# Peptides against a protein of PDB entry 5B16: the designs that were tried, part 111

Target 1, 136 residues: chain A of PDB entry 5B16
Amino acid sequence: TPSRINHNERLEFLGDAVVEFLTSVHLYYLFPSLEEGGLATYRTAIVQNQHLAMLAKKLELDRFMLYAHGPDLCRESDLRHAMANCFEALIGAVYLEGSLEEAKQLFGRLLFNDPDLREVWLNYPLHPLQLQEPNT
Target 2, 136 residues: chain A of PDB entry 5B16 as posed
Amino acid sequence: TPSRINHNERLEFLGDAVVEFLTSVHLYYLFPSLEEGGLATYRTAIVQNQHLAMLAKKLELDRFMLYAHGPDLCRESDLRHAMANCFQALIGAVYLEGSLEEAKQLFGRLLFNDPDLREVWLNYPLHPLQLQEPNT

## One batch from the design tools (peptide; made by RFdiffusion4, then SolubleMPNN)

Design b2_p26_6_s4 (from b2_p26_6, 16 letters changed)
Fold by OpenDDE base, seed 5:
Structure b2_p26_6_s4 (fold): chain B 136 residues (1-136), chain A 26 residues (1-26)
Amino acid sequence: as target 1 above (136 residues)
Amino acid sequence: DKRRQELLEKLKAYLDKLVEEARAAQ
């Protein structure tokens, strides 16, 4: 229905911001000596459609997309884009109905199959210099 | 502390790979 589609697009809008924000925050704290360009490069790689689509496959969104939109997703790039958008909508929904923390946990768990990387991503101690920075 | 540094390097390596994959896809 149009109303549901509109809602999903709104969730995508929200989720896009959440994914971008969470990625930015984690990179910022994990790499305190990395320049802005490096941070931006990593963020871009993480939030690219191709990568988000891979994360979406972990949630079997590919099967859903083919089921719901198969005729419109004949091109691989179209499928990736649609999956990425759907993934963002899902994150948006988790944030909206749950919390930023829940969105963070879900996103973090999907980002890394390696448990060590997952842990360091989700549980990052603050750098000593960051502890001294003003919060204003 | 040493363990954290090792993990950060591992993470960095992973992200570097991700960057390269992203560039290759362009």
Scores: peptide ipSAE 0.645, ipTM 0.938, DockQ to the pose 0.870
Fold by OpenDDE base, seed 2:
Structure b2_p26_6_s4 (fold): chain B 136 residues (1-136), chain A 26 residues (1-26)
Amino acid sequence: as target 1 above (136 residues)
Amino acid sequence: DKRRQELLEKLKAYLDKLVEEARAAQ
């Protein structure tokens, strides 16, 4: 229904911002010596459709998308885009109905199959020089 | 501390791979 589509699009809008924000924050703390361009490059790679679609597959969203929207997703690129959007909507919903922390944990868990990388991503000590950075 | 640095390097390698994949997809 139009209302459901609208709701999903709104959740996607929110989720997109949450994913961008979480990614930005973690990159900022993890790589204190990386210039803005490098940070942006990593962020772009993390939040791009194909990557988010890959994360969505871990939640079996591909099965859902093909079942529910198969006729409209005959192209691989369309499926990736739809899966990425659905993933963002899901993150948005988790944030909206849960918390930023829950969104962070879910996103981090999906980002890395390697538990070591997951831990370092989620648990970043504040760099000493970051304490001296000017406020924005 | 050394372990963390190693993990950060591993993370960088992973992210670098993602960057290359992103560029290839563009």
Scores: peptide ipSAE 0.650, ipTM 0.940, DockQ to the pose 0.871
Fold by OpenDDE base, seed 4:
Formats: C-alpha cells, sequence, structure tokens
Structure b2_p26_6_s4 (fold): chain B 136 residues (1-136), chain A 26 residues (1-26)
C-alpha cells in the first residue's frame, strides 16, 4: 500500500542516519589518529549499498526481496540497492521501536562474523584524548 | 594493550579490504 511504502521510505531515511551515525562514532573512537579522509573512506565502505546488502543477506532479506519483488529486481544492482534500503529501514525500525543501543548491537553483530572484531567494535575503550567526548 | 592493538590491526585490515572492494565496484 502507498502508506506502507511511505512508511518504509521514512524508516529507511531514519535508518540511513542511524547507520551513518553509529559507523562514524565507532570509527572516530577506534581510530583516534586517523584523519578525516581515512575515517570517511572507512565509513563509505561500511555504509555503501553493496556492503549493506551483504549484511542484509545475513538476515535473508535477499530471499524476502526476491519473493516479494522478483520481477522488479532482475538486475543485481537493483537487488543490492533494494536490500540496502530494506536493511536501513530495519535499522530505522529497531531504533524507532527500540533504542540506539539495540540498533548498535544489531548492526555490530551483523558487521562482523569474527567475534573478536565484533567485540572490539561494540566495546571500544575511550581513548584518553576522547574521554571528554559524548558517549555515543 | 597488546591484545587491543592486535585487534585494531585486524579490524583495520578488514576495513581496508572493504575499501578495496568498494573501489573495485566503482
Amino acid sequence: as target 1 above (136 residues)
Amino acid sequence: DKRRQELLEKLKAYLDKLVEEARAAQ
């Protein structure tokens, strides 16, 4: 329905911001000596459609998308874009209905299959020079 | 902390790989 479509687009909008924010914050704290350009490069890589689509696959959103919109997603790029959007909407919904912390946890769990990387990503000690920064 | 530094290097390597993949896709 049009209303549901609009709702999903709004959730996507919100989720996009949440993903960007979480990514930015974690990179900022994890790499205190990395210049803005490097931070931005990592952020771009993390939040790009192809990567978010990979994360979406972990939730089997690809199966969902193909089931629901198969004829409209014949091109791989279209599928990736749709999956990324759906992933963003999901994160947006988790944030909206839950919390930023819940969104962070979900995002972090999906970002890394390696539990060590997941742990360091999610539970990053504040750098001494960043102790006065807002906890996010 | 040695362990933390190792993990950060591992993380950086992972992210670098993502960057490479992103560039390759562009």
Scores: peptide ipSAE 0.649, ipTM 0.940, DockQ to the pose 0.848
Fold by OpenDDE base, seed 1:
Structure b2_p26_6_s4 (fold): chain B 136 residues (1-136), chain A 26 residues (1-26)
Amino acid sequence: as target 1 above (136 residues)
Amino acid sequence: DKRRQELLEKLKAYLDKLVEEARAAQ
């Protein structure tokens, strides 16, 4: 129904912001000496449709999308875009119904299969200078 | 500190790869 579609689009809107925010915050803390351009480059790579679609596959959203919308998603790019949007809507829903922390944990778990990378991302350890001066 | 730095370098390498993949997709 139009209302359900609208709700999903609203969740997508929210999720897009949450994903963007979480990515920005983690990059900011993890790379305190990286200039804005570098931070933006990493962020762009993380939040682009092709990457979010890959994360969506880990939740089997591709199978869901093909089941629910198969005839309309014949093109790879269309499927990728739809998967990315659906992923954002999911993150938005987790934030809305749960918390930012829950969204952070879910997103971090999906971002990395490598447990070392997952751990460092989720803990976003402070730079030595920040450890010495916690208010900076 | 050494371990943390190693992990950060590993993360950076991963992200660099991701950036290249993103560029290739453009």
Scores: peptide ipSAE 0.647, ipTM 0.938, DockQ to the pose 0.881

Design b2_p26_7_s1 (from b2_p26_7, 13 letters changed)
Fold by OpenDDE base, seed 5:
Structure b2_p26_7_s1 (fold): chain B 136 residues (1-136), chain A 26 residues (1-26)
Amino acid sequence: as target 1 above (136 residues)
Amino acid sequence: AEKEEQERREKLLQQILELLDKLAAE
């Protein structure tokens, strides 16, 4: 059995993929006229460490990180990177323990504070394959 | 530079939000 640290790294690996996937799918459908380069760039904007760290802050992961890893996170950039990784691990865990839908809901709720924007992001029609994703 | 890239990405994110806002207004 992997160590707790290894498990978190594995969850981060999974979460990274989930975040990338969800972002890609939503951008694809929300912006049908956007070219591939724009889609990729916008995806990067959404999933970059700076942004994920902001999402992590909404979950108070900053306080957690400072508590658990404060001595190693003296630089602000290091904190942001760590928070982003932690956020990915969280998303990975939500996907693993719950479902892609639950990961989508969590991610979407954090992406937008405006309920109307959130509604658009979360409820825009998705590809049928997403409806068939396993919940494990 | 990294700062310029970050600023560009932030601007793009803002544009995404604006576009989403337009969608929500429809």
Scores: peptide ipSAE 0.181, ipTM 0.744, DockQ to the pose 0.060
Fold by OpenDDE base, seed 1:
Structure b2_p26_7_s1 (fold): chain B 136 residues (1-136), chain A 26 residues (1-26)
Amino acid sequence: as target 1 above (136 residues)
Amino acid sequence: AEKEEQERREKLLQQILELLDKLAAE
């Protein structure tokens, strides 16, 4: 329905901002000597549709998309775009119904399969108060 | 062209992973 589509697009809008923000913040703190151009390049690599689609695949969103929209997703590029949008909507929903921390945890868990790298990404000091959280 | 772009993206992500790996080793 139009209302559901609109809602998904709104969630996508929110999720896009969340993944952009989280990526920016983590890159900023993890790489304090990296210039703006490098930060922007790495951010683009992380948040681009192709990569988000890869993350979406880990959640089996590809199977969902094929089930729900298979006939309209004949092209691989269309599928990737749709998966990326769906992933953003999911992150947006997690932020909306949960918290930025929950979105951060989910996003970070998907970004890195290597638990050591994941730990660095998620637990690298971003703000003094974050180190005081019970889950750290 | 698309394959080359994919390779460039993967290389860039690999660089990020390598940097994070170095950080983990500290």
Scores: peptide ipSAE 0.168, ipTM 0.730, DockQ to the pose 0.061
Fold by OpenDDE base, seed 4:
Structure b2_p26_7_s1 (fold): chain B 136 residues (1-136), chain A 26 residues (1-26)
Amino acid sequence: as target 1 above (136 residues)
Amino acid sequence: AEKEEQERREKLLQQILELLDKLAAE
């Protein structure tokens, strides 16, 4: 339905911001000697559609997308884009219905298969605004 | 402890770089 589509797009919008924010904050603290250009490059690598689609595969969103929209996703690039959007919407929903912390945890779990690296990533501080979740 | 943390950060950085290279190659 149009309303559901709009809702998903709004969630995607929110999720995009959350992913960008989490990535930025963690990179900032994790690499204190890395210049802005490097930070931006690494952020792009992490949040670009190609990578988000890879993360989406870990949630088997590819199966979902192909099942629901197979004929519309004849191109691999279209599938990746759709998966990335769906992933963003998911993160947005987790943030909206849960918390930034929950979004952080989910994102971190997917980012790294190595539990040691995952813990390092997740242990870095977030912005103080995380202490007060926006009213949703 | 500090050394261990540094090694982990380096490893993480390396993985990010590898990811970047992988994505750039696609």
Scores: peptide ipSAE 0.159, ipTM 0.731, DockQ to the pose 0.275
Fold by OpenDDE base, seed 2:
Structure b2_p26_7_s1 (fold): chain B 136 residues (1-136), chain A 26 residues (1-26)
Amino acid sequence: as target 1 above (136 residues)
Amino acid sequence: AEKEEQERREKLLQQILELLDKLAAE
């Protein structure tokens, strides 16, 4: 039986891909005139550890991380990295146990506090490959 | 409606740009 750490790392791996994918798809449809370099830059901004850690704070993952791993997270950068990883693992778990749609909804809800922008973000169509998502 | 949606998208872009600036400054 895989260790819990191993399982979490696997979920992180999956979640990273889900976050990357959702971000890519929505940016692609939202900004049809934006060049690839811009799309990539904006995606990086959205999915980088620093930003994901900010989203993780909205879920109060920082409290959990400090409680469970405080001694190992004495540096701010380490905490951000760990929070980002935990956030990715959470998204991975949501996708795995639920659906891509549920992951999309959670991610979108956290991305924007403005309900109007959130609605715009979430209502853009997903890539047709959504129909080919792996079994969970 | 279409114009309003375009404005919302522009606002979204602006927020992303602001995020970029914020993250770059940290």
Scores: peptide ipSAE 0.180, ipTM 0.749, DockQ to the pose 0.315

Design b2_p26_7_s2 (from b2_p26_7, 13 letters changed)
Fold by OpenDDE base, seed 5:
Structure b2_p26_7_s2 (fold): chain B 136 residues (1-136), chain A 26 residues (1-26)
Amino acid sequence: as target 1 above (136 residues)
Amino acid sequence: AAEEEKKRREELLKKIKELLDKLAAE
């Protein structure tokens, strides 16, 4: 396996964790009354390959994948999976070369097209009960 | 003003939840 492929796989590994982490944190703060099962459901929905592939499409990774791997991605499911992995690698790279904040911003920008919803997601102001919890 | 902003945020959160519900249903 070429070194660049290995590097990409490592970035994917990192990106997967970053996406999971960011998603978890934002859901936790945005929905303070939501039980763990609900949080997990939303997290799964957000980080599933189908959704990440959709986010990847916003970055035109579909064109990239078809350009680079077209012959190997004849099935839609294969393309989605590859795009999701590529998206994770990209987030991993942003985190690695930039910061968690930059990864958060990029991810948030892609999650919501509506700027008002995006703003709420990105800022996730603390609920009053959450503000008091650390002192208890 | 503060109350209005609170209501606005609640509405936005509701919309986010709706979108997530749709996503989870896929």
Scores: peptide ipSAE 0.624, ipTM 0.928, DockQ to the pose 0.877
Fold by OpenDDE base, seed 1:
Structure b2_p26_7_s2 (fold): chain B 136 residues (1-136), chain A 26 residues (1-26)
Amino acid sequence: as target 1 above (136 residues)
Amino acid sequence: AAEEEKKRREELLKKIKELLDKLAAE
């Protein structure tokens, strides 16, 4: 229905912002010496449709998409785009119905398969440079 | 112990950066 479509688009809008925000915050703290250009590069890489689609695949959204919209998603690029949008909508929904923390946890769990890397990402502890130079 | 943990964290951060570099190259 038009209402459902509109709702999904709104959730996507919200989710996009949440993903961007979480990514930005974590990158900012994890890499205190990285210049803005580098931060932006990593952020773009993380939130690009291709990557979000890969994250979506971990949630088996591809199977859902093919089941629900198979005929309309014949092209891989179309599928990736749709999956990325769906992923954003999902994050938006998690934030809306849950919390930013829940969105953070979900996103982090999907970003890194390695539990050690995931822990570093999620907790974004003070960087060694920050420990040595707390005023930096 | 503290130095070892610090070193471990540095290594993990390097690995994260490497993964992000790869992702950025895609």
Scores: peptide ipSAE 0.628, ipTM 0.928, DockQ to the pose 0.864
Fold by OpenDDE base, seed 2:
Structure b2_p26_7_s2 (fold): chain B 136 residues (1-136), chain A 26 residues (1-26)
Amino acid sequence: as target 1 above (136 residues)
Amino acid sequence: AAEEEKKRREELLKKIKELLDKLAAE
């Protein structure tokens, strides 16, 4: 495997974990009365390839992927999967070279177009029973 | 004021939940 591809795969691995973590933490705080099953359902919905691909499109990764790998991504499902992977790699890179906070901010900006909803997602109030938990 | 802010946040949370419900249904 070429060094560049190997690097991207490693970043993807890291980014996948970061996306999962950020999603989990925010859902946990936003919905203090929601059971684990409900939290897991929302997490799955947020981190699924189809949704991550939509987020990637906001960063114009679709144009990049088609330009760089057009012949190999003729199928919509293949493109979606590749975009999701690329998005994860990007988040991984932001975390690696920046910080978790920067990754959080970027992810939040992409998750919600509505600034009011974005603010709630990023700056959620702590429930009284959550005060013992780490603040994120 | 504080109560109004609380209500506003509750409304926004409901909207977030609605969006997530739609996303989960896909």
Scores: peptide ipSAE 0.628, ipTM 0.928, DockQ to the pose 0.879
Fold by OpenDDE base, seed 3:
Structure b2_p26_7_s2 (fold): chain B 136 residues (1-136), chain A 26 residues (1-26)
Amino acid sequence: as target 1 above (136 residues)
Amino acid sequence: AAEEEKKRREELLKKIKELLDKLAAE
């Protein structure tokens, strides 16, 4: 129904902001000497649809999307775009129903397969609002 | 030691940057 579609789009909107925020904060602390242009470049690379679709594939969202929307996703580019949107909606839902910390942990786990790199990403200082979350 | 930890972290950051550079080039 249209109402369900609107709900998913709202979650996507929220998730987009959460992914953008988490990426921005971690990049900011990871690279204290990197200029804004470089930070923006990395952020764009991380949150672009193609990359988010790859992360979504790790959660087997591709199977879900093909099952639910196969006829509408005949082109691979359409599938990637839909997967990215679905991933954002998922992150939005995790934040909404859980916490920013939970969203951070999930996102970090998917970003890096190497546990050492993941640890570096996740263990940098967090924004004060993240530290103050009651469900952290 | 603190120095070894710093070195290790710098190496890991370098690897992260390399991955991000690759991603940005796509």
Scores: peptide ipSAE 0.626, ipTM 0.928, DockQ to the pose 0.808

Design b2_p26_7_s3 (from b2_p26_7, 14 letters changed)
Fold by OpenDDE base, seed 5:
Structure b2_p26_7_s3 (fold): chain B 136 residues (1-136), chain A 26 residues (1-26)
Amino acid sequence: as target 1 above (136 residues)
Amino acid sequence: DAAEEEKRRKELLEKILKYLEELAAE
């Protein structure tokens, strides 16, 4: 229905912001010596359609997309884009109905299959200089 | 000990960076 589609687009909008924010925060804290250009580059890399689509595949969104929108997703790039948007909508929904923490946990679990890397990503120690920053 | 743990953490961070570099290169 149009209302559901509209709602999904709104969730996508929210999810886009959440993913961007979480990515930014984690990169910022994990790599205190990384320059802004590096932070921006890696953030872009994480939130790019191809990567988000890969994360979406872990949730079997590819099967869902093919089932629901197969005829409209003949191109691989179109599928990736759609999956990325759907992933963002999902994160948006998790944030909306749950919390930022829940969104963070889900995102982190999907980012890294390696539990050690996941733990580092999710549980970052604060750098001494970061402890003194006003917006910590 | 603490030193080994820190070393391990640094290694893990490097692995994360490597992953990110790979993504950025795509």
Scores: peptide ipSAE 0.618, ipTM 0.928, DockQ to the pose 0.854
Fold by OpenDDE base, seed 3:
Structure b2_p26_7_s3 (fold): chain B 136 residues (1-136), chain A 26 residues (1-26)
Amino acid sequence: as target 1 above (136 residues)
Amino acid sequence: DAAEEEKRRKELLEKILKYLEELAAE
């Protein structure tokens, strides 16, 4: 239904912003000597559809998408795009119903299977506004 | 101890950077 589609699109919009914001903040603190061009390049790389789709696959969203929308996702590129959007919607929902911290933890957990890399990513200082954000 | 910790951190950051470079090259 159009209403459901609109709701999902709104969650995608929110999730896209959250993912991009978290990525930006962590890259900023991880690499204090990296120039803006590098920061932008790596942010794009992290939030690109094929990468987000890979993260989504860890949550078995591929199976979900094929089950729910199989006939519309015959092309692999279409599936990746849909998975990326679904991933964004999920992050948006986690932020909306939970907190930015929960979104950060989930995103970081999916970004790195290696616990040492995950630790480095997650434990860098966060923006003061993130520290002040109340739980939803 | 502190030096070793910093060394380890740098190594981990390098691994992250390598991962990002690989993603950017796709």
Scores: peptide ipSAE 0.626, ipTM 0.928, DockQ to the pose 0.774
Fold by OpenDDE base, seed 2:
Structure b2_p26_7_s3 (fold): chain B 136 residues (1-136), chain A 26 residues (1-26)
Amino acid sequence: as target 1 above (136 residues)
Amino acid sequence: DAAEEEKRRKELLEKILKYLEELAAE
């Protein structure tokens, strides 16, 4: 049986990919006129540790991190990094044990507190030219 | 109507874009 640490790292790996993928897909569909550079910039902004840590706070992962690993997370940057990793592991676990749809819903719910913005993010209309790319 | 709905959607998209711009500026 793999160690819990090893398992968590593997989940982080998976979750990182899922978060990246979901972000990419939604940006692509929501902003059909946005150039690749803009898409990449906003994707980076969404998936950066600082932002993911902010999302993680909504799940009270900060309390968990400080409770379990307080001495190792004395620096704010370390805490953010750990929270981001934990967030990714969570998304990875949701995807692994549930579905991409469940991961999408959770991620979207955390991205936007405003239900109207969340609705737009999660339920975007397809651009006419995007109909040729059904796998996204 | 459809026109108002589309207008509302555009407004919401602009809000999302603004949020993203703010994140990118950090």
Scores: peptide ipSAE 0.626, ipTM 0.929, DockQ to the pose 0.867
Fold by OpenDDE base, seed 1:
Structure b2_p26_7_s3 (fold): chain B 136 residues (1-136), chain A 26 residues (1-26)
Amino acid sequence: as target 1 above (136 residues)
Amino acid sequence: DAAEEEKRRKELLEKILKYLEELAAE
């Protein structure tokens, strides 16, 4: 229905912002010496459709999309775009119904299969100098 | 010890950067 479509688009809008924000924050703290250009480049890389679609695939959204919308998603690029949007809507829903922390945890779990990398991403440990000077 | 922990952290950060660089190259 139009209302459901509108709701999904609204969730996508919210999720896009959440993903963007979380990505920005984690990059900012993980790489305190990375210049703005690098931060922006890597943020773009993380939130681009093809990457979000890859994350969506881990949730088997590709199977869902093909099942529900297969005839309309004949092109791989269309599928990726739809999966990315669906992923954003999911994150938006998690934020809306849960919390930013829950969205953060879910996003981190999907970003890295390696538990060590995931732990670093989620907790973004401070540099020794930052530990000595917590306000830096 | 602390030195080993820092070394490990740096290695993990490098792996994350490598992943990001690969994504950015797509």
Scores: peptide ipSAE 0.617, ipTM 0.927, DockQ to the pose 0.842

Design b2_p26_7_s4 (from b2_p26_7, 12 letters changed)
Fold by OpenDDE base, seed 2:
Structure b2_p26_7_s4 (fold): chain B 136 residues (1-136), chain A 26 residues (1-26)
Amino acid sequence: as target 1 above (136 residues)
Amino acid sequence: AEEEEKKRREELLEKIKAYLDELAAK
């Protein structure tokens, strides 16, 4: 229904911002010596449709999308885009109904299957440069 | 122990970087 579509699109809009924000924050702290261009490159890589779709598969969104929208998603690119959008909507919903922390935890959990890498991503150690840099 | 932990964290960070580099190359 139009109402459901509108709601999902709004959640996607919110989720997109949340994913971008979380990604930006973590990259900023993880790589204190990386220039803006490098940070932007990594951010783009993380939030690109194909990567978000990969994360979405971990939630079995692909099964849902194919079941619900299979006829409209005959192309792989269309499926990836739809899955990415759905993933963003989900993150948006988690943020909206829960908190940024919950969104962060979910995103981190999906981003890294390795718990050690996930720990570093979520709880990055303070870099010496971070102690010397002014708060911005 | 502290130095070992530091080294471990550095290694993990490198793995993250490697993953990101791979993504960026796609």
Scores: peptide ipSAE 0.617, ipTM 0.924, DockQ to the pose 0.869
Fold by OpenDDE base, seed 4:
Structure b2_p26_7_s4 (fold): chain B 136 residues (1-136), chain A 26 residues (1-26)
Amino acid sequence: as target 1 above (136 residues)
Amino acid sequence: AEEEEKKRREELLEKIKAYLDELAAK
């Protein structure tokens, strides 16, 4: 329905911001000596449709999309884009209905299957020069 | 113990960086 489509688009809008924000914050803390250009490069890499679609696949959103839309997603690029959008909407919904923390945890879980890497991503010790930065 | 933990974290950071580098190359 048009209303549901609009709702999903709004959630996608919100989720896009949340994903980008979380990515930015964690990269900032994770790489205290990396220049802006490098941070931006990594951020772009993380939030690009191809990568978000890969994360979405871990939630079996690909199966959902193919089931729901099938022929409309015959092109791989279309599927990736749709999956990425759906992923963003999901993150947006988690943030909206839950919290930024919950969104962070979900995003981190999907980013890294390795629990050790995930722990570093989620709980990276603050650099001494970053102690006054927002804790998110 | 502290040094060991520090080393471990550095290794993990390198793995994360490697992952990100791979993504950035795509």
Scores: peptide ipSAE 0.619, ipTM 0.924, DockQ to the pose 0.860
Fold by OpenDDE base, seed 1:
Structure b2_p26_7_s4 (fold): chain B 136 residues (1-136), chain A 26 residues (1-26)
Amino acid sequence: as target 1 above (136 residues)
Amino acid sequence: AEEEEKKRREELLEKIKAYLDELAAK
């Protein structure tokens, strides 16, 4: 229904902001010496449709999209775009129904399959230069 | 122990950076 479509688009809008925000915050803390341009580059890389679609695939959204919209998504680029949007809507829904923390955890889990990298991403460890400073 | 932890964190950060660099190159 038009209402459901509108709701999904609204969730996508919200999810886009959440993904952008989380990405920005994590990058900011992980790379305290990286200039704005570098941060922006990494953020763009993380939130681009191609990458979000890759994350969406981990949730088998590709199978869902092909099942539900197969004929309309014959182009790979169209599928990626749709998957990215669906992923954002999902994150938006998690934020809306749950919390920013839950969205953060889900996003981090999907970003890194490696648990060590995931832990670094999620827990904002001190930068090596910061580790050299007194713990007082 | 502290040096080892620091080194490990540096290595992990470099791996994250490498991943991001790969994404940015696409």
Scores: peptide ipSAE 0.619, ipTM 0.923, DockQ to the pose 0.817
Fold by OpenDDE base, seed 5:
Structure b2_p26_7_s4 (fold): chain B 136 residues (1-136), chain A 26 residues (1-26)
Amino acid sequence: as target 1 above (136 residues)
Amino acid sequence: AEEEEKKRREELLEKIKAYLDELAAK
């Protein structure tokens, strides 16, 4: 329905911001010596459609997309784009109905299958200089 | 023990960086 589509688009809008925000924050803390350009490069890499689609696949959104929109997703690029948008909508929904923390946890779990890497991403070690900075 | 932990964290960070570098290269 138009209402549902509108709602989904709104969730996508929100999710896009959440994904960008979480990515930015974690990169900022993980790489305290990385210049802005490098941070931006990594952020772009993480939030690009191809990567988000990979994350979406872990949630079996590909099956859903093919089932619901198969005829309209004949090209791989179209599928990736749709999956990425759907993923963002999902993150938006998690944030909306849950919390930023829940969105962070979900995103982190999907980013890294390796639990050790996941832990570092989610619980980033503070650089010695960061220990002197106030929590924000 | 603390030094070993620090080293371990650094290694993990390098792995994360490697992953991100790979993504950025695509």
Scores: peptide ipSAE 0.613, ipTM 0.923, DockQ to the pose 0.874

